# Peptides against a protein of PDB entry 3V4L: the designs that were tried, part 134

Target 1, 386 residues: chain A of PDB entry 3V4L
Amino acid sequence: GQPLAKDKVALLIGNMSYWEHPKLKAPLVDVYELTNLLRQLDFKVVSLLDLTEYEMCNAVDEFLLLLDKGVYGLLYYAGHGYENFGNSFMVPVDAPNPYRSENCLCVQNILKLMQEKETGLNVFLLDMCRKRNDYDDTIPILDALKVTANIVFGYATCQGAEAFEIQHSGLANGIFMKFLKDRLLEDKKITVLLDEVAEDMGKCHLTKGRQALEIRSSLSEKRALTDPVQGAPCSAEALVRNLQWAKAHELPESMCLKFQCGVHIQLGFAAEFSNVMIIYTSIVHKPPEIIMCDAYVTDFPLDLDIDPKHANKGTPEETGSYLVSKDLPKHCLYTRLSSLQKLKEHLIFTVCLSYQYSGLEDTVEEKQEVNVGKPLIAKLDMHRGL

## One batch from the design tools (peptide; made by RFdiffusion4, then SolubleMPNN)

Design b2_p16_7_s4 (from b2_p16_7, 12 letters changed)
Fold by OpenDDE base, seed 4:
Structure b2_p16_7_s4 (fold): chain B 386 residues (1-386), chain A 16 residues (1-16)
Amino acid sequence: as target 1 above (386 residues)
Amino acid sequence: ETVEVVSTDPELYVPP
């Protein structure tokens, strides 16, 4: 019969805003596009941008909690990375220059932990450089992997080679994602799908002789990303997993705020990623005696590191949100919260209405505090060291 | 439209 997945879970990490390293652009688009494709494949997707070492460890631990016997696990990483002695290291955004193995996450360690969960399939898609880091002389002694015959690695590049991104009109894909996205929905064994992606990369004039996909697999079964999830969750663990994932993707409800002056504000929320939310405000009712009014958001928790210069923008793009801007309402003020993984408390902030009456020169302000609880990934309390 | 292909190599630099 066709293989069935008990469930399908994906962790996608895109690191681009490095502190001590060159900034990348592709991880933003690549994580977003892959998230949308994997959702069409009935994956439970956690998508995270710009994680520190600690935040990456916690994201992997939370991902491992979503894994169970016969679950398909997919880990995608786009960012800086290296490969020493056949071990792949994902570089966190806070990694020093130079970084070493102690500053990075070893993919083979994650694979070991996934094998302990008795997963049905383990897929790693690594969109990173595979050059040796000469500043890291550490030979990691990894424990022997179990023989599970359910492992697939798609490396965006060859051993010892660089990965590249394609910048076009302000959007950039990684070379790997550019070709992967066109085939990802195909009902094919995952190794056959990746082999076709490798052929497409090899035919492209931009990539030919620059970057080639490497596939490493031990996959004894005809498993595909299209494999159907088995019916209703039969186990308590499957119910817990579904609830945990749903909790991590719950947006705050849209609110209608009423001010004493008679202005009504719509406050709305949109998810760009599991750790990235856009807040938008719009004036839905204004008394005729009020000439001008704007609704600003302010007084965010300090843990979110929100620069007020990037808040309350007239377009989503001015906040750095290029991907979800089409799905957002127009004529709002927009604020992008890009670090929801840092939120320890409830998201409490102020909506400030600034307005002017007809025939008064002075601007009047009214304020309302809003508590939206823990949005998206902030509900997982990733800051609690396991 | 000009397509630019950029390496994701971090170009690790230790000051001498």
Scores: peptide ipSAE 0.288, ipTM 0.778, DockQ to the pose 0.711
Fold by OpenDDE base, seed 3:
Structure b2_p16_7_s4 (fold): chain B 386 residues (1-386), chain A 16 residues (1-16)
Amino acid sequence: as target 1 above (386 residues)
Amino acid sequence: ETVEVVSTDPELYVPP
């Protein structure tokens, strides 16, 4: 029979906005497109952008809580990285220059922890450079891996080689994701699928002799990303896993705010990623005596590090939200919250209505505080260790 | 459109 997954869980991390390193562009589109494809494959997907070391550790810990016997686990990473002594290190956005293994997450350590969960399949897709870091002389003493025969690594590049992205298109994929996305939905053994992706990369004139996919696998069974999830969650553990995932993906409900002047505002929310939310405001009712009015969002929690210069934009694109703009209402003011993983408390903010009456020169302001609880990833309390 | 393929290596990355 076709193999069954007990469940399918994916963690996707895209690091771009490095503090001490060159900024990347591709991880934004790559994580978004891969998220949508894995959701079509019935994966529970957590998608995270721009994580610090601490936030990456917590994201991995929460991912490991979703893993159990016979669950398919997929970890995707796009960002800076290196490989020393056959160990892959993912570089957090707060990593110093130069970075070392003590500032980075070792993928083989994550694999060890996944093997302790008795997972049905462990897939790592690593879209990072694999050059040696000569500033890190640490020989990692890794614990011996179990012989689980269910491991697949897809490295975007060869050992000691670079990964590449496409510059000058606002929404370009990395080279690996460009080819992976075209095949990811195919009902094939994951190693066969990745081999076909490797062939497609090898035929491309842009990548030929620059980047080649490496597949490292111990997968003894015919397992595919298309393998169906075993029916309704009958176990307490499966219920807990479903609840944890649901919490990490729950948007606030849209609200209708009523101001004393008689203006009504629609406040709405959209998820771009598990840690990135768009807030949008629209005027749904205006009294005829009010000639102009705008509804601004302000007074966000300090933990979110919201620059007011990037808030309350007339388009989603002006916030840096290019991916979900098609699904958003038009004629709103838009604000992008890109760091929901940093939210320790409830998301409380102010909606400020600025308006003018016919025949009055002065602008009037009314304010209303809004509490939307913990949106998306903020429900997982990724900060519980601080 | 000139598609420029650029290394993500911190040592070779030329910011646009």
Scores: peptide ipSAE 0.262, ipTM 0.745, DockQ to the pose 0.347
Fold by OpenDDE base, seed 1:
Structure b2_p16_7_s4 (fold): chain B 386 residues (1-386), chain A 16 residues (1-16)
Amino acid sequence: as target 1 above (386 residues)
Amino acid sequence: ETVEVVSTDPELYVPP
């Protein structure tokens, strides 16, 4: 019969805004496009950008809580990385220069923990460099992996080689995602799909002799990313998993704020990623006596590290939101919250209405405090270990 | 448009 997944869960991490290392560009687009494709494949996707070591550990722990017997687990990582002695290390954005294994997440340790969950399939897609880090002399003694015959690694590059980005005048994918996205929806065994991606990459003149996909697999069964999810959550664990995932993707409801001057503001929310939300404000009603009227958001929690210079923009693109801008309402002011994983408390902020009456020179301000609770990933309390 | 292919290796990445 066709194989069934008990459920399908993916964690996608894109690190680009490094503190002590060169900034990347492709992870933004790659995580976004892969998220949309995996959602079409009925994956529960958590997508996270720019995680610290602590935040990456917590994201992996929360991902492992979503895994259970017969669940398909997919981990995608795009960012800096290295490979020492066949162990792959994902580099967090706060990693020191030079970084060491103690500052990084070992993929083989994550694999061990996934095997303990008795998963139906374990897929790792690692869009990172695989060069040796000569500053890390540690030989990790990894415990022997169980023989589960359900593991697939897709490395964007071969051992000891670099991964590459395409720099274009606009948004572009990394090399791996450029080819992966064209085949990801195909109803094929995951290793066969990745072999076809490897062939496509090998035919490209840009990548030929620079980057080659490496596939490592113990997958004995014909498993595909297209394999249907088993209908209805049959277990309490499946219900908990569905609820936990739903909480991590719950947007605040849109609000209509009414000011004393008779102005009405629509406050709306959009998810770009599980840790990235766009707030938008629009004037939905204005008395005719008010000639000018603007609605600003301010007084955000300090944990979000919001630069006011990047808030309240006339376009989503001016906030750094290029991907969801087509799905957003037009003629708003936009603010991008890119670090929702840092939020310890409720998202409380101020909506400030600045307006002018016809025939008055002075600008009037009215303020309303808004509490939207914990949006998106902030509901998982990734900081509970502090 | 010239497509540049740039290494993501932090040791080889020359900032533009």
Scores: peptide ipSAE 0.267, ipTM 0.741, DockQ to the pose 0.368
Fold by OpenDDE base, seed 5:
Structure b2_p16_7_s4 (fold): chain B 386 residues (1-386), chain A 16 residues (1-16)
Amino acid sequence: as target 1 above (386 residues)
Amino acid sequence: ETVEVVSTDPELYVPP
């Protein structure tokens, strides 16, 4: 029969805003495009940008909680990385310069933990450099991997080689994602799909002699990313997994705020990533006696590091939101919350209405506090260990 | 548009 997945779960991490290392650009677009493609493939996708070591560990732990017997697990990483002794290390944004294995996440350790979950398929897509780190002499003593015959690695580059970005005037993909995205929806065995991506990279004049896809697999079965999810979750574990995933993707409901002056504000929420949310406000009703009015969001939790200079923008792009701007309502004020993983408490903030009456020079203010609970990834309490 | 291909290696990466 056709292989069935018990469920399909993906963790996508894009690290670009490094503290001590060069900033990347491609991971933003690559994580976003891959998220949309994997959602079309019925994956439960957690998409995270710019994680610290601690946040990456917690994201992996939460991903492992979504894995179970016969579940398809996909880990995608785009960022800085290295390979020592055949072990791949993902570099967190807070990694020191130079970084070492103690500051990084070992992919083979994650694979070991995925094998303990008896997963149906383990796919690793690693869009990072595979050069040796000469500052890390640590030989990781990895426990012997189980022979599960369900492992696929797609390395964006060859062993000891670099990964590359495409630079142009706008948003661009990494080299790997540029070719992967064109094939990802094909109903093919995942190793055959990746082999076709490798051929496409090899034919391109931009990549030829610079970057080549390496496929490492032990996949004995004809498994595809297109494999259907087994029907309605009948197990308690499947229900728990579905509830946990749903919690990590729950947006606040849109609100209509009514002020004493008779102004009505629409407050809305959109997800860019699992840890990135756009808040937008619009004036939906204004009494004729009010000549001007503006609605600002303010008083955010300190854990979110929201600079007021980047809040309440007239366009999504002015907040740094270039990907979801087409799907947002127009004529709002926009605020981007880019670090929802840092939220320890409920997202409580103030909506401040500033307005003027016809024939009065003085500006009047009204304020309403809004509690939207824990949005998106903030429901997973990724900080419970700090 | 001019397309440039840039290494993501921390030692070689030049931000545009």
Scores: peptide ipSAE 0.281, ipTM 0.756, DockQ to the pose 0.347

Design b2_p16_8_s1 (from b2_p16_8, 8 letters changed)
Fold by OpenDDE base, seed 1:
Structure b2_p16_8_s1 (fold): chain B 386 residues (1-386), chain A 16 residues (1-16)
Amino acid sequence: as target 1 above (386 residues)
Amino acid sequence: APPLPPHAGVIELEDP
């Protein structure tokens, strides 16, 4: 019979906004597009941007809690990285310059932990550099991996080489994702799919002699990302996994706020990523005696580090949201919360209505506090280890 | 200069 997955779970990490290293652009688009494709493949996808070392560790731990016997696990990483002695290191956004293995996540350690979960398939898609880090002479003593015959690595580049993004005037994919996205939905053994991606990338004149896809696998079975999920989750573990994933993707409900002046505000929420949410406000009712009114969001939790200069924008794009802007309602004020993983408490903020009456020069303000609980990834309490 | 840590390289495509 066709192989069945017990479930399918993916963790996608895109690191771009490095503190001490060159900023990247491609991981934004790559994580977003890959998320949408994996969702079409019935993956439970957690998508995270710009994680610190601590936040990456917690994201991996939460991902490992979603893994179980016969579950397909996929880890995608786009960002800075290195490879020492055949060990791949993902570089967090807070990594020092120079970084070392102690500041980074070892992919082979994650693989070991995935093997302990008796997963049905382990796929690593690593869109990072594989150059040696000469500042890190640490030879990691890795424990012997189990012979599970279910491992696939897709490296965006060959050993000792760099992975590249293409700088266009607009949003562009990294080179690996540019070719991967065109084939990802094909009903093929995952190694065959990646071989076809490697052939397509090998025709690219831009990367010829600079970047080549490397596939490393022990996959003895015909397994594909298209393999159907085994029917209704009858196990307690499958129910828990479904609940944890749903919890990490639950948006706050849209609210209608009523002010004393008779103005009604629609407050809405949209997910860009598991840790990135857009808040939008719109005037849905205005008394005729009010000539102008605007609804601003303010007084956010300090843990979110929201710059007021980037809040309450007339377009999603002015907040740095280019991907979901088509799905958002028009004629709102938009605020992008890009670090929901940092939220320790409930998301409490103020909606401030500024308005003017006909024939009065003075602006009037009314304020309402709003508590939306813990949105998206903030429900997983990734900070519980502090 | 110390060798830069291995970064994802950006290929600037000059638009032709």
Scores: peptide ipSAE 0.025, ipTM 0.634, DockQ to the pose 0.657
Fold by OpenDDE base, seed 5:
Structure b2_p16_8_s1 (fold): chain B 386 residues (1-386), chain A 16 residues (1-16)
Amino acid sequence: as target 1 above (386 residues)
Amino acid sequence: APPLPPHAGVIELEDP
């Protein structure tokens, strides 16, 4: 029979906004495009941008809770990284300069934990450098991995080499994602799919002699990313997994707020990533006696580090949201919450309506507090481990 | 381009 996945779960991490290292651009587009492709493949996708060491550890722990016997697990990482002694290290955004293994996440440790879950397939897509870090002299004594025939590594580059992003005018993919995205939906064994991606990269004049895909696999079975999910969740564990994933993707419901002056606003929410949400406001009714009115969102939780200068923009692009702007309603004010993983409390904020009556010079303000609970990834309480 | 720091995990290539 065709192989079945018990479920399909993916964690995608894109680190760009490094504190002590060069900033990257490609991970934004790469994580977004890969998220949309994996969703078409019936993956439960958690997509996260700009994680600290602590936040990356918690994201991996939550991902591991979604894994179980016969589940397909996919980890994608785009960002800074290195490889020492065959161990791959993902670099968090808060990593010091120089970074060491103590500041980074070891992929082989994650693999060990995935093997303990008896997963049906483990796919690692590592869009990072594999250059040795000479400032890290640590030889991790990793416990011997279980002998399993269900592991696939797609390294964006070969051992000791660098991974590249192409600077174009605007949004561009990294080199690896540029070729991967064109084949990812193909109904092929995952190693065959990656071999075809490697050939496409090898034909590209930009990539030839600079970057080459390396595939490491123990995969003895014909497993594909297209393999259907086994039908209705029959186990309590599958129900729990579905509920955990649903919690991490639950948006607040759109609200109609009514002010005492008779102005009505629509408040809406959109997900860009699992930790990035756009809030948008629009005036849906204005009494004729009110000549001007604007609805601003203010008083966000301090944990979100929302700069008011970047809030309440006339376009999504002015907030730094270039990817989802086509799917958003027009003629709103937009605010981007880019760090929902930092939210400890309920998302409570104020909607401030500023308006002017015909024949009065003074502006009037009305305020309503809105509690939308914990949106998206904030439902997983990634901070509760301390 | 300035020499990338020895710890760059990804390198930006300008398209020629």
Scores: peptide ipSAE 0.030, ipTM 0.644, DockQ to the pose 0.269
Fold by OpenDDE base, seed 3:
Structure b2_p16_8_s1 (fold): chain B 386 residues (1-386), chain A 16 residues (1-16)
Amino acid sequence: as target 1 above (386 residues)
Amino acid sequence: APPLPPHAGVIELEDP
């Protein structure tokens, strides 16, 4: 029969905004496009941008809670990284320069923990450099991996080599995702699919002799990302997984705010990633005596580190939100919250209405506090323990 | 062709 997955879970991490290292661009598009493709494959996807070491550890722990016997687990990482002694290290955005293994997440340690969950398939897609870090002489004593015959690594590059992005004037994929996205929906054994991606990458004149996909697999079964989820009644564990995933993807409901002056504001929310939300405001009703009227959001929790200079933009693109701009209503003010993982409390903020009456020179302000609870990934309390 | 910018983790080994 066709193989069945008990469930399918993916964690996608894209690190770009490094503190002590060169900033990347491709992980934004790569994580977004891969999220949409994996959702079409019935994966429960958590998509996260710009994680610290602590936040990456917590994201992995939450991902591991979604794993169980016969579940397909997929980890995608795009960002800085290195490979020492055949161990892959993902570099968090807060990693020092130089970074060491103690500042980074070892993929093989994650694999060990996935094997303890008796997963049906373990897929790692690593869009990172595989150069040796000569500043890290630590020989990791890794516990021996179990022989599970269900492991697939797709490395964006060869051992000791770099991964590349294509510099375009706009948003572009990394080299790996550029080719992976064209085949990811194919009903093929995952190792066959990745081999075809490797051939496509090898035909590209830009990547020839610079970057090649490496596949490392022990996969003995014909498992595909297209394998259907087992439609049996949800075990208590499957219900818990569904609830955990649903919590991480619950947007606040859109609301209509009414001000004393008679102005009505629509407040709406959109998810770009599991930790990235766009807030948008629009004037839905204005009394005729009010000639000028603007509604802006302010007084965000300090944990979110919101720069007011990047808030309340006339376009989503001016906030850095290029991916979901087509799905947003037009003629709003837009604010991008890019670090929802940092939110310890409820998302409370102020909607400030600035307006002017006909024949009055002075601008009037009215304020309303809004509590939207914990949006998206903030519901997982990834900061439990700080 | 424009140089491919390094995507993920140029360890520029600063040549010593």
Scores: peptide ipSAE 0.028, ipTM 0.609, DockQ to the pose 0.101
Fold by OpenDDE base, seed 4:
Structure b2_p16_8_s1 (fold): chain B 386 residues (1-386), chain A 16 residues (1-16)
Amino acid sequence: as target 1 above (386 residues)
Amino acid sequence: APPLPPHAGVIELEDP
């Protein structure tokens, strides 16, 4: 019979905004496009950008809590990385220069923990460099992996080689995602799908002799990303997993704010990623005596590190939100919250209405505090040490 | 461009 997944869960991490290392661009697009494709494949997807070491550890721990017997687990990483002695290290955004294994997440350690969950399939897609880090002389003592015969690694590049992104004048994928996205929805054994992606990369003039996909697998069964999820959640653990994932993807409801001057504001929310939300404000009603009227958001929690210079933009693109801009309402002011994983408390902020009456020179302000609870990933309380 | 550090996760390839 066709294999069944008990559930399908993916963690996608894209690190771009490094503190001590070159900034990347492709992970933004790659994580977003892969998220949309995996959602079409009935994956529960957690998508996270720009994680610190601590935040990456917590994201992996929360992902491991979503794993159980017969669940398909997929980990995608795009960012800086290295490979020492066959161990792949994902580099957090706060990693020092030079970084070492103590500052990084070892993928093989994550695999060990995934094997303890009795998963149905473990897929790692690693869009990172695989060069040796000569500043890290540590030989990691990895515990012996279990023989589960359900493991697939797709490395964007060969051992000892670099991974590349194609510099276009706009949003561009990394080389690996450029080819992966065209095949990801195919009903094929995952190793066959990745082999076809490797052939496509090998035919491309840009990638030929520069980057080649490496596939490592111990996959004894014909498992595909298209494999159907086994029906209704049959266990308490499956119900908990579904509830936990649903909490991590719950947006605040849109609000209609009414001010004393008779102005009505629509406050709306959109998810770009599990840790990235766009807030938008629009004037939905204005009395005719009010000639100018703007609705600003301000007084965000300090943990979110929101620069007011980057808030309240006339376009989503001016906030750095290029991907969801088509799905957003027009003629709003937009603010991008890119670090929802840092939110310890409820998201409380102020909506400030600035307006002017006809025939008065002075600008008037009215303010309303808004509490939207814990949006998206902030509901997982990733700051709670296990 | 300055040589990217040998451990950079992604290198921007200029389209030729």
Scores: peptide ipSAE 0.030, ipTM 0.647, DockQ to the pose 0.334

